# Peptides against a protein of PDB entry 1IK9, part 11

Target 1, 211 residues: chain A of PDB entry 1IK9
Amino acid sequence: MERKISRIHLVSEPSITHFLQVSWEKTLESGFVITLTDGHSAWTGTVSESEISQEADDMAMEKGKYVGELRKALLSGAGPADVYTFNFSKESCYFFFEKNLKDVSFRLGSFNLEKVENPAEVIRELICYCLDTIAENQAKNEHLQKENERLLRDWNDVQGRFEKCVSAKEALETDLYKRFILVLNEKKTKIRSLHNKLLNAAQEREKDIKQ
Target 2, 207 residues: chain A of PDB entry 1IK9 as posed
Amino acid sequence: MERKISRIHLVSEPSITHFLQVSWEKTLESGFVITLTDGHSAWTGTVSESEISQEADDMAMEKGKYVGELRKALLSADVYTFNFSKESAYFFFEKNLKDVSFRLGSFNLEKVENPAEVIRELIAYALDTIAENQAKNEHLQKENERLLRDWNDVQGRFEKAVSAKEALETDLYKRFILVLNEKKTKIRSLHNKLLNAAQEREKDIKQ
Target 3, 195 residues: chain B of PDB entry 1IK9 as posed
Amino acid sequence: MERKISRIHLVSEPSITHFLQVSWEKTLESGFVITLTDGHSAWTGTVSESEISQEADDMAMEKGKYVGELRKALLSVYTFNFSKESAYFFFEKNLKDVSFRLGSFNLEKVENPAEVIRELIAYALDTIAENQAKNEHLQKENERLLRDWNDVQGRFEKAVSAKEALETDLYKRFILVLNEKKTKIRSLHNKLLNA

## One batch from the design tools (peptide; made by RFdiffusion4, then SolubleMPNN)

Design b1_p8_7_s2 (from b1_p8_7, 5 letters changed)
Fold by OpenDDE base, seed 5:
Structure b1_p8_7_s2 (fold): chain B 211 residues (1-211), chain C 211 residues (1-211), chain A 8 residues (1-8)
Amino acid sequence: as target 1 above (211 residues)
Amino acid sequence: as target 1 above (211 residues)
Amino acid sequence: SHAIPVPK
């Protein structure tokens, strides 16, 4: 079961933070359970796939688009932009919410809730879920942090090996060139010496022919 | 202000999850606020640094060790090992907790709480803190995930550059040796040719003298 | 083709 808790403000009680829990299996489109609480009372309602389909039809909205709007309204909380307005009557247990556009508000959905007999149990379960989510997220943070530290070490090690490889390549090239020049110069000197010996021998032969 | 919420089970109500909130400034040693709730009622108490010191003295425990035990008891919840037992009387508002060792239980601390007049407000604030903590931890998770993805890309890039550097070093060494051998062999051939010319010239001169 | 500088 997936669950999302959001804080909302009711139009009737704007100074009191309410908590809207939505719970669903796999997809919100298949239906969901709503739980509303003010920290003292709780109300719950089950919304079926058929009710979601009917609300989409009544709105002349494609079901997938409608579910997309429900997801934004019910799972995001009142985003900082007051795009969604929440209304609840404690007397009638009628919950409805509106999408506020620039010049138009329209009812996005409405649900009949039932007052929970044991609100403390619902509140405890809601707090438990929050604490479990905190623990899971903390464990994930610790894992990701350790992995970041590992990746940073591995990066530094490869970087250091790369720098050593660059330096070793340059040193090798320089050393090979130095050795090459030395041997080449020795051979050039030997060629020059042999050429001079040939010139001298030719000059001596020309002297011997001239007596 | 630092805050920790833990779930506890009271000896008097073992089937009902209670929530213990501890709030403090900088260090637990400087004092803290306890809030206990069952999701319907709430109780609060302030524990001063002087009370912590007195409890440490009464236990004949070094204050730093005592605060270390308080931190384990009050911030860890009942760890899975039932090492701490929590007791609360709703009538007297007396809260105490025990450390359970293998063969000995001893009272680790005791506090007088006061019943909160508006428990719903305390419960709402507690849920708000949980939701804020979830949001912070989610944002941290997303940040760490993006950083992991970055570090992995950077590692792959450096690794690929390192492999190219290794291959380039080997190719360079091979090419330099091939070129060196070619030039060296040319010079060796020239030296051999000049030496043969010198030998021939010497043989011709010896013929001319005999002639 | 890096010509090996042959000293003159």
Scores: peptide ipSAE 0.000, ipTM 0.856, DockQ to the pose 0.004
Fold by OpenDDE base, seed 1:
Structure b1_p8_7_s2 (fold): chain B 211 residues (1-211), chain C 211 residues (1-211), chain A 8 residues (1-8)
Amino acid sequence: as target 1 above (211 residues)
Amino acid sequence: as target 1 above (211 residues)
Amino acid sequence: SHAIPVPK
């Protein structure tokens, strides 16, 4: 079961933060349980897939688009201010919400809720869920932080190996050239020496022919 | 102000999850506000630095060690089962907690609380804090996740550069040796050719003298 | 073609 808790303000009680819990299995489209609380009282209702489909049809909206709007209204908590307006009658237990566009507002959905007999239990369960979610998110944060530190170390290690490889390549090239130059100079000196010996031998032979 | 909310079970009501909020400035040693709730009623009290010091003295415990035990009891939430026992009288508003060791239990601290006149407001504020903490932790998770993905890309990039550098070093060494061998072979061939010319010139001169 | 600088 997935769950989302959001803060809402009711039009009737704009100074009192209310909490809207939505719980669903797999997808919001398959239906959901809605729970409203003011921190003293709680109200709950179940919305079926058929009711969601009927509300989409009544709105002449494609079901996936309607569920997309439900998700924004009911799960987003603090969406952009004034985009969604929430209404609840404690007398009738009727909950409805509206989407406010620039030039048009429309009722997005309406649900009959039931007053919870033991609101303290619902509130405790809601707080428990929040604390569990905090603990899970903290554990995930600590894991991701350790992973970041690992990745940073691994990056620094490979970067250091790369820099050493670059330096080793340059040093190797320089050393190979130095050694090559030495050997080439020796061979070039030997060629010059042999060439001079050939010239001298030719000059001596030309002297011997001229007696 | 720092805040921690934890779940506790009271000895008097072991089936009912209670929530213990502790709020402090800078350090727990400087004093704290404690709030207890069962999701219907709330009780609050302020514990001063002097009271913390007095409790440490009454326990014959070093203040830093005592504050360390307070931190474990009051902030840890679900510590190891049964290490801390919490007691609260709704009649006297007296809250106390004990540390259970293998062979010894002792009262770690005691506080007079006051029943909150508007518990719903305290409960709403507590839920708001939980939801804010969830949002902050989620934003941190998303940031750390993006940072992990960045670091992983950067690692892959430098690893790929390193592998290319290794391959380029080996290719350079091989190419330099091939070129060096070619030039050396040319010079060695020239030396052999010049040496043969010298031998021929010497043999011709020896024929001319015998003649 | 990195001409191997033949040393003069």
Scores: peptide ipSAE 0.000, ipTM 0.856, DockQ to the pose 0.004; fails the geometry check
Fold by OpenDDE base, seed 4:
Structure b1_p8_7_s2 (fold): chain B 211 residues (1-211), chain C 211 residues (1-211), chain A 8 residues (1-8)
Amino acid sequence: as target 1 above (211 residues)
Amino acid sequence: as target 1 above (211 residues)
Amino acid sequence: SHAIPVPK
């Protein structure tokens, strides 16, 4: 079961933060349980896949698009722009929410809720879920942090090896060239010496022929 | 202000999860506000630095050590081993907690609480804090995840550069040796040719002298 | 001294 809790404000009670819990199996499209609480009372309703389909049809909206709008409204709470407005009558237990666009507002959904007999249990369960989610997220944060630190160490190690490899390549090239020049110069000197000896021998032979 | 919420079980009500909120400024040692709720009622108490000091003295415990035990009891809830037990009388509003060691149990602290007139507000604030903490932790998780992915890319890039550098070094060494051998062999061949010319010239001169 | 193999 997936669960999301959002804070909302009811149009009728804008000063009182309400909490909207939505719980579903696999997909929101398959139906969900909605729970509303003010921290004292709680109301719950089950929304079936058929009701979701009917509301999509009533809106002349494709079901997947409608579920996408439901997800934004019910799981995100009121985003920073009052794009979604929430209404609830405690008397009728009728919950409805509207999407406010610039030029038009329309009812996105409406559900009959039922007042919970023991709201304290629902509230406790909601708080427990929040605390579990905090603990899970903290454990994930600690894991990711340790992994970041590992990856950073591994990066620094490879970077240091890379820099050493670059320096070693340049040093090797320089050393090989120095050694090559040394040996080449020795061979060039020997060639020059042998050429001079050949020139001298030719000059001596030309002197010996000239008596 | 720092805040921690823990789930606890009261010895008197072991089937009902209670929530213990502790709020403090800077350090727990400077005093704290304790709030207890069952999701219906709430109780609050302010614990001063002087009370913390007095309880440390009453226990014949060094204050820093005592605050360390308070932190474990009040901020961690009941750890997986029932090392800390919590007691609360709704009639007297007396809250106390015990540390259970293998051979001895002792009262670690005791506070008088007061029943909150509007528990719904306290409960809403507690839920809001949980939701804020969830949002903050999620944002941190997303940040750390993106950073992990970055660090992994950066590691792979440097690793690939390192491997290319190693291969380039080996290729360079091989190429330089091949070029060196080629030039050296040419010079050696020229030296041998010049030596043979010198030997021939000497033999011809020796023939010319014998003639 | 890396003995450069002199071809025989």
Scores: peptide ipSAE 0.000, ipTM 0.856, DockQ to the pose 0.003
Fold by OpenDDE base, seed 3:
Structure b1_p8_7_s2 (fold): chain B 211 residues (1-211), chain C 211 residues (1-211), chain A 8 residues (1-8)
Amino acid sequence: as target 1 above (211 residues)
Amino acid sequence: as target 1 above (211 residues)
Amino acid sequence: SHAIPVPK
């Protein structure tokens, strides 16, 4: 089961932070459980796939788009710009939320909740879930940090090997050319020496023919 | 101010998860605020540096070592092996905790708490802190994940450049040797040709003298 | 000293 907890402010109690827990199995579209608490009382309701479909139809919105807006409202809270407004009556247990646009606000959804008899249990379970999520996220952070440190070492090692390979390639090329020039110069000297010997032999033969 | 929340079980209420919040400014040694809650009621106490020093002295333990044990107990809860046991009387508001060793348990510390008049506010603030910590840890996780993906790309790029450099070095060495052999063989052929011309010239001169 | 194998 997936779960998200967000902080919200109710229009009726703007000075008191409330917590909205939403839990679902597969997709939010398949239905969800909504739990509201003020840290003393709790209220819970189950929202079915049929109710979500009905609310989408009542909104004249495509279901997937409606669920997308529902996800933004219920899983992110009001957001940083108070894009969503939350309303709850403790007397009627009626919860509804509005989307605020620049010039227009409209009701996005509404749900009937039921007062929880043992709110302390719901609050404890909510805190437990938060602590578990913190522990999981911390363990993931430590893992990712160790992996970053590993990848950075591995990068430095390959970079150092690459630089050594570049330098070794240049040194090899230079050494091969030096050796080539040496051997070539020896062969050129031998060719010049043999040519001079041929010229001298021809000059001596021309002297021997001229007596 | 630093804060840690842990789940604990009280010996008097082993079926009910309690939450122990500890908050401190600089070091736990300089004093801390301890808050206990069952999700309905809350109790708070301030522990001074002098009280910590007195508890260390009463334990006949060096203060830094005592604070080290205090940190393990209060910031980690019971731990995975129930190394610490927590006790609280709602009537006396007396909180104490024990360290369990294989053959011996001993009281590690004790504090007087006060019942909070507005437990809902303490619970809301505790949940807010958990949600903020979740958000911070998630943002850090996303950052570290993006950095891992970057480092992995950078590693693959350098690795690919290194492999190309190795292959280019081997190809260069092979090409330089091929070119060297070609030029060397041409010079060797020219030397052999000049030697044969010298031998023929010497043989012709020897014929001209015998003639 | 890598003796360049000079072919005979």
Scores: peptide ipSAE 0.000, ipTM 0.856, DockQ to the pose 0.004

Design b1_p8_7_s3 (from b1_p8_7, 5 letters changed)
Fold by OpenDDE base, seed 2:
Parts: structure tokens; sequence; C-alpha cells
Structure b1_p8_7_s3 (fold): chain B 211 residues (1-211), chain C 211 residues (1-211), chain A 8 residues (1-8)
């Protein structure tokens, strides 16, 4: 089961932070359980896949698009842009939310909730879920941090090997060239010496023929 | 202000998860605010630095060690080892906790709490803090994940450059050796040819003298 | 009050 808790403000009670919990299996489209609490009372309702489909049809909206708007409204909470307005009547247990556009507001969805008899249990479970989520996220953070530190070390090690390899390549190339130049110069000197000896021998023979 | 929320179980109410919030400035040693809730009622108390010092003295424990035990008890919650037992009387508002050793249990600390008149506000604030902590940890997780992915790419890039550099070094070295061997062999052949010419010239001159 | 060790 997936769950999301968000803070909302009700139009009727703007000074009181409410918490909207949505719980679903697999996809929000398949239905969900909604729970609203003010930290004292709780209200819960189940929204079926058929209700979601009907609401989408009533809105003349494609179901996937409608579920996309539901997700934005119910799972993100009141983002800083007041794009969604939440309303709840504690008397009628009727919850509804509106999408506020520039020139128009429209009801995006509405649900009948039921007052929970033992709100403390629901609140405790909600807090437990928050604490578990914190613990899981902390463990994930610690893991990712250690992995970052590992990857950074591994990068530095490879980088250092690369730089050493570059420098060793240049040094080797330079050393090879120096050695080869030396050997080539020796061979060139030997060739020059042999050529001079041949020239001298030819000159001497030409002198011996000329008596 | 730092804060930690933990789950505890009271000996008197083992089936009901309680939440222990501890809030402090800078260090727990300087004093803290403790809040206990069952999701319906809340109780709060302020523990001063002087009370902590007195409790440490009454225990004949060094203050830093005592604060270390306080931190383990109050901030970690009931870890899986039942090392700490929590007790609270809703009637007397007396909270105390014990450290359970193998052969002995001892009271580690005790505090008078006060029943909060508006527990819903305290509970809402606690849930808000949990949600903020979740959001912060999620943002940190996303950041660390992106950084991991970056570091992994950077590592792969450097590794690939390193491998190419190694291969290019070996290829260059091999090519240089081949080129130099070729040139050296040419020079050796030229030297041998010149030597043979010198030997022949000397043999011809020796024939001309014997003639 | 002194931590009175309570033997189990």
Amino acid sequence: as target 1 above (211 residues)
Amino acid sequence: as target 1 above (211 residues)
Amino acid sequence: SRAIPVPK
C-alpha cells in the first residue's frame, strides 16, 4: 500500500492545519482511502475506482487526466500557489476540493467521509508512518552519502592513475626518442666514417695509377 | 532548536504507542522540553540544565555520561532491546524511565509533566515537523541521488579515458619500436654494405700491389 | 533521589 500525507487548509478553518492522508494500492486510479484529521478528530472515506471513473465522466475529463489532477490536489497538498482549495463540512462530513484557475474555479472532486470513532488511533498510526518514513529516508540518505563518498574516492583514484599514465606515457615517449636519436646518431657517424674511408681509398688508388 | 520524536511504550499502556518529543537548544545538556502524546492527550515539561545536573549528581554519575544516557533513552525511543522502560502516570503527570540491565533496573530520570490544554495543536505541530522532516530528507535524497549519478558518469568517463590512454600508450610504444627497428636495420645494412666495399677495395689494392 | 537499583 502506498501512502501520502499532506498539509491542507480548509476554507472554513484557515488557521488550523489539517492533514490529508491518502492511501492506495498500486495506482490511485484503482481507488484510495482518504483520511482527514485536525489532530483531534479524524474522518475517513473510501473512494472506489468506479467513483473515480464517474467523477471523471461527470467532469467530461479523460480518466487518466482526472487522476492526474487528483494526484496533484490530494498528494501534493496545498502547494504554495493556492491552486487547490479544500473544503470540509464537519456537520455533513462532506469533503470537496476545487481547482482555482485564473478566471474560474471548479470542483475537482468530492467525497463523503465518516467521522472516526477513535481518532487517536488514526493519529497514532499517521505519526508512526511519518516516523517510519523519516527512518527509511534517513537510512537511504546515509547509504547514498556513503556511496557518494565511495564514488568520489574511486574517481580520485582513477583520475590519479590516469594522470600518472599520461605523464608516464610522455616520459616514455621522450626517453624512447632520446635513446633512438642517440643510436641513430652513432650509426650516422659510423656511416660517415666509412664513406670517408672509401673516398680516401679511392683517391689513393687513383694516385697509385697516375707514376 | 533541535528536535527528536520517538515512539515509546508505557509499562501501564503497552498496547498504546506513545510519542516522545524532545526539543532542545544546542545541546541536550543545556535543558530540553519534553512532550508526551498518545495522539489524543499531550503532556509537556521543561527540564532545566540545573535539573539535569542534579539528576546526574543524585545518580553519582558524571554529567556528560548522564546526558549520554538521557540521549539514548529519550531520543532513540525504545530500541528493540527493551533497554529502557518508560512509565507515566496520567494522574500525577509523573514521567520516569528506567534502564534495564541484566540483573538490575534503575531509574535513569524522572520529570513532572503538565497536561496540555490544547493537545490538538501540539499534535498538529508534531505532525507538521514530521512532514517537514520528510520533505527535507526527500530533497536531500534526491540531491544525493543526482550526485551519485553524476559521480558515476564522471568515473566512467575518466575510466574510459584511462583505458584509451593505456591502449594508446601501448600502441605508440609498439609503433615507435617498429619504426626505430626499421630505421636501425636500414642503417645496419648500409654499414654492412660500406664495410664490404672497403674490404673489396682493400683486396683489389693488395692484388694490384702483388701484380 | 538516588537511583535505587531494583534487583529483578
Scores: peptide ipSAE 0.010, ipTM 0.862, DockQ to the pose 0.112
Fold by OpenDDE base, seed 4:
Structure b1_p8_7_s3 (fold): chain B 211 residues (1-211), chain C 211 residues (1-211), chain A 8 residues (1-8)
Amino acid sequence: as target 1 above (211 residues)
Amino acid sequence: as target 1 above (211 residues)
Amino acid sequence: SRAIPVPK
């Protein structure tokens, strides 16, 4: 089961933060349980897949698009610009929400809720879920932090090996050139020496022919 | 202000999850506010630095060590092995907790609480704090995840550069050796040619002298 | 040091 809790403000009670819990299996499209609380009272309703389909049809909206709007409204609350407005009658237990666009507002959905007999249990479960989520997220944060530290160490190790490889390449090139220049200079000196010996031998032969 | 919420079970109500909120400024040693709730009622008390000092003295415990035990009890709840036991009388508003060791249990602390007039507000604030903490931890998780992905890319880039550097070093060594062998062989061939010319010139001179 | 094989 997936669950999301959001803060909402009711139009009737704008000073009182309410909490909207939505719980579903696999997909929101398959239906969900909606729970509303003010920290004292709680109200719950089950929304079926058929009701979601009917509301999409009544709106002349494609079901997947409608579910996408439900997801935005019910899982994120009002959003960053009060795009969604929430209404609830405690007397009728009728919950509805509107999407407010620049030039038009429309009812996005409406649900009949039922007052919970023991709201304290629902509130405790909601707080437990929040604390579990905090613990899970903290454990994930610690894991990711340790992984970051590992990756940074591994990066520094490879970087240091790379720099050593670059320096070793340059040193190797320089050393090879020095060694080969030495050997080549020896061979050039030997060539020059042999050439001079040939010149001297030719000069001596020219002297011997001239008696 | 720092805040921590933990789940606890009261000895008197072991089936009902209670929530223990502790709020403090800078250090727990400077005093704190303790709030207890069952999701319906709430109780709050302020613990002063002087009370913490007095309880440490009454226990013949060094203050820093005592605060360390308070931190374990009040910020983590029971712990993994029910090391801390919590007791509360709703009638007297007396809260106390015990440390259970293998061979000894002792009262670690005790506080007088006051029943909150509007528990719903305290509960809403507690839920808000949980939701804020979830959002902060989620943002941190997303940041750390993006950083991990960056560090992994950076590692792969340096690793690929390192492997290319190794291969380029080996290729350079091989290429330099091939080039130098070619040049050296040319010089050796020239030396051999000049030596043969010297030998022929010497043989011709020996013929000219014998003639 | 790979001895450059001085070739005899």
Scores: peptide ipSAE 0.000, ipTM 0.856, DockQ to the pose 0.004; fails the geometry check
Fold by OpenDDE base, seed 5:
Structure b1_p8_7_s3 (fold): chain B 211 residues (1-211), chain C 211 residues (1-211), chain A 8 residues (1-8)
Amino acid sequence: as target 1 above (211 residues)
Amino acid sequence: as target 1 above (211 residues)
Amino acid sequence: SRAIPVPK
């Protein structure tokens, strides 16, 4: 079961933060449970897949698009731009919400809620879920932090090995060239010396023929 | 201001999850505000640095050690091993907690609480803090995840460059040796050819003198 | 390919 808790402000009680919980299985499209609380009272309603389908049809909206709008409204609250407005009558237990566009507002959905007999239990369960979510997220943060520190160490090791490899390649090339120049120069000197000896021997032979 | 919310079970109401909030500035040693709620009622008390010092003295415990025990009890709840037991009388508003050791329990601390007139406000503020903490931890998780993905890419890049550098070093060494062997062999062949010419010239000169 | 500087 997935759950999302959002802060909302009701048009009728704008100074009192309300909490909207939505719980669903795999997809919001298959239905959900909605819970509203002010920290004293709670109200719950179940919305079926058939009700979601009917609301999409009544709006002349494709079901997947409608569910996409429901997800934005109910799982994000109003959002930072007050795109969604929430209304609730405690007397009728009628909950409805509107999408506010620049020049037009339209009702996105409406639900009949029921007042919970034991709101303290619903509130405790909501707080428990928040605390569990905090603990899970903290454990994930600690894990990711340790992974980051590991990856940074591994990166620094490979980087240092790479720099050493580059420097060792340059040093090797330079050393090999120096050694080979020395040997080549020795062989060239020996070739020059042998050529000079051959020239001198030819000059001496030409002198011996001329007596 | 730092805050921690913990789940506790009261000895008097073991079936009802209570929430213990502790709020403090920089250090718990300088005092704290304690809030208890069952999701319907709330109770609050302020504990001063002087009260913490007095409780440490009454226990004949070094203050830093005592504050360390307070931190374990009040910020972790009972812990997974039921090391701390919490007691609260709704009639007297007296809250006390015990540390349970293998063969002995002792009172670790006690506080007089006051019943909050508007518990719904305290509960809403507590839920708000939980939701803010969830949002902050989620944002941190997303950041750390993106950093992990970056570090992994950077590691793979450097690793691939390192492997290419190793292979290029080996290939360079092999190629340089092959080229230098070719040139050295050419020069050695030329030296041998010049020596043979010198020997032949010497043999011809010895024939011309005998002639 | 760095040419081996063969001294003239």
Scores: peptide ipSAE 0.000, ipTM 0.856, DockQ to the pose 0.004
Fold by OpenDDE base, seed 3:
Structure b1_p8_7_s3 (fold): chain B 211 residues (1-211), chain C 211 residues (1-211), chain A 8 residues (1-8)
Amino acid sequence: as target 1 above (211 residues)
Amino acid sequence: as target 1 above (211 residues)
Amino acid sequence: SRAIPVPK
């Protein structure tokens, strides 16, 4: 089961923060449980897939688009101020919400809720879920932070090896050229020496012919 | 102000999860506000630095060590099962907690609380704080995740450059040796050719003398 | 291809 808790303000009680819990299996489209609380009382309702389909049809909206709007209204928490307006009658237990556009507001959905007999249990469970979510998120943060530190070390190590490889390549090229020049100069000197010996031998033979 | 909320179980009500909120300025040693709730009622007390010092003295414990134990009891949440036992009388509003060691339990601290007149407000504020903490932790998680993905890309890029540098170094060494061998072989061939010319010239001169 | 510097 997935769950999302959001703070909302009711039009009837704008000074009192309310909490809207939505719980669902796999997808919100399959239906959900909605729970409203003011920290003292709680109200719960189940919304079926058929009711979601009917509300989409009544709005002349494609179901996937309607569920997308429903997700924004019910799961985003305090989205941008005043995009969604929430209404609840404690007398009728009727919950409805509106989407406010620049020039028009329209009812996005409506649900009948039932007053919970033991609101303290619902509130305790809600707080427990928040604390569990905090603990899970903190553990994930600590893991990601440690992984970030590891990846940064690993990056620095590879960068340092890369720089050493670049320098070693340049040094190797320079050393190989120096050694090759040395050997080549020796061979050039030997060639020059042999040419001079040939020239001298030819000059000596020309002297021997001239007697 | 720093705050920590923990779930606890009272010895008197072991089947009902209670929530212990502790709020402090800078350090727990400077004093704190403690709030207990069962999701219906709430109780609050202020613990001063002087009271913390007195409790440490009464325990014959150094203040910093006592505050360290206090932090574990009051801020760790559900630590290892049964290391700390919490007691609260709704009649006397007396809260106390014990540290359980293998062979001995001892009272670690005790506080007088006052019943809150508007528990719903305290509960709403507590839920708000949990939701804010969830949102902050989620935003931090998303940031760390994106940074980890960046660092992983940066690592892969440097690793790929390093591997290319290694291969380019080996290829350079091989190419330089091949080219050097080519030029060296040409010089060796020229030396051999010049030696043969010298030998032939000497043999011709020896024939001219014998003639 | 860098020409092998043949020492002058």
Scores: peptide ipSAE 0.000, ipTM 0.856, DockQ to the pose 0.004; fails the geometry check

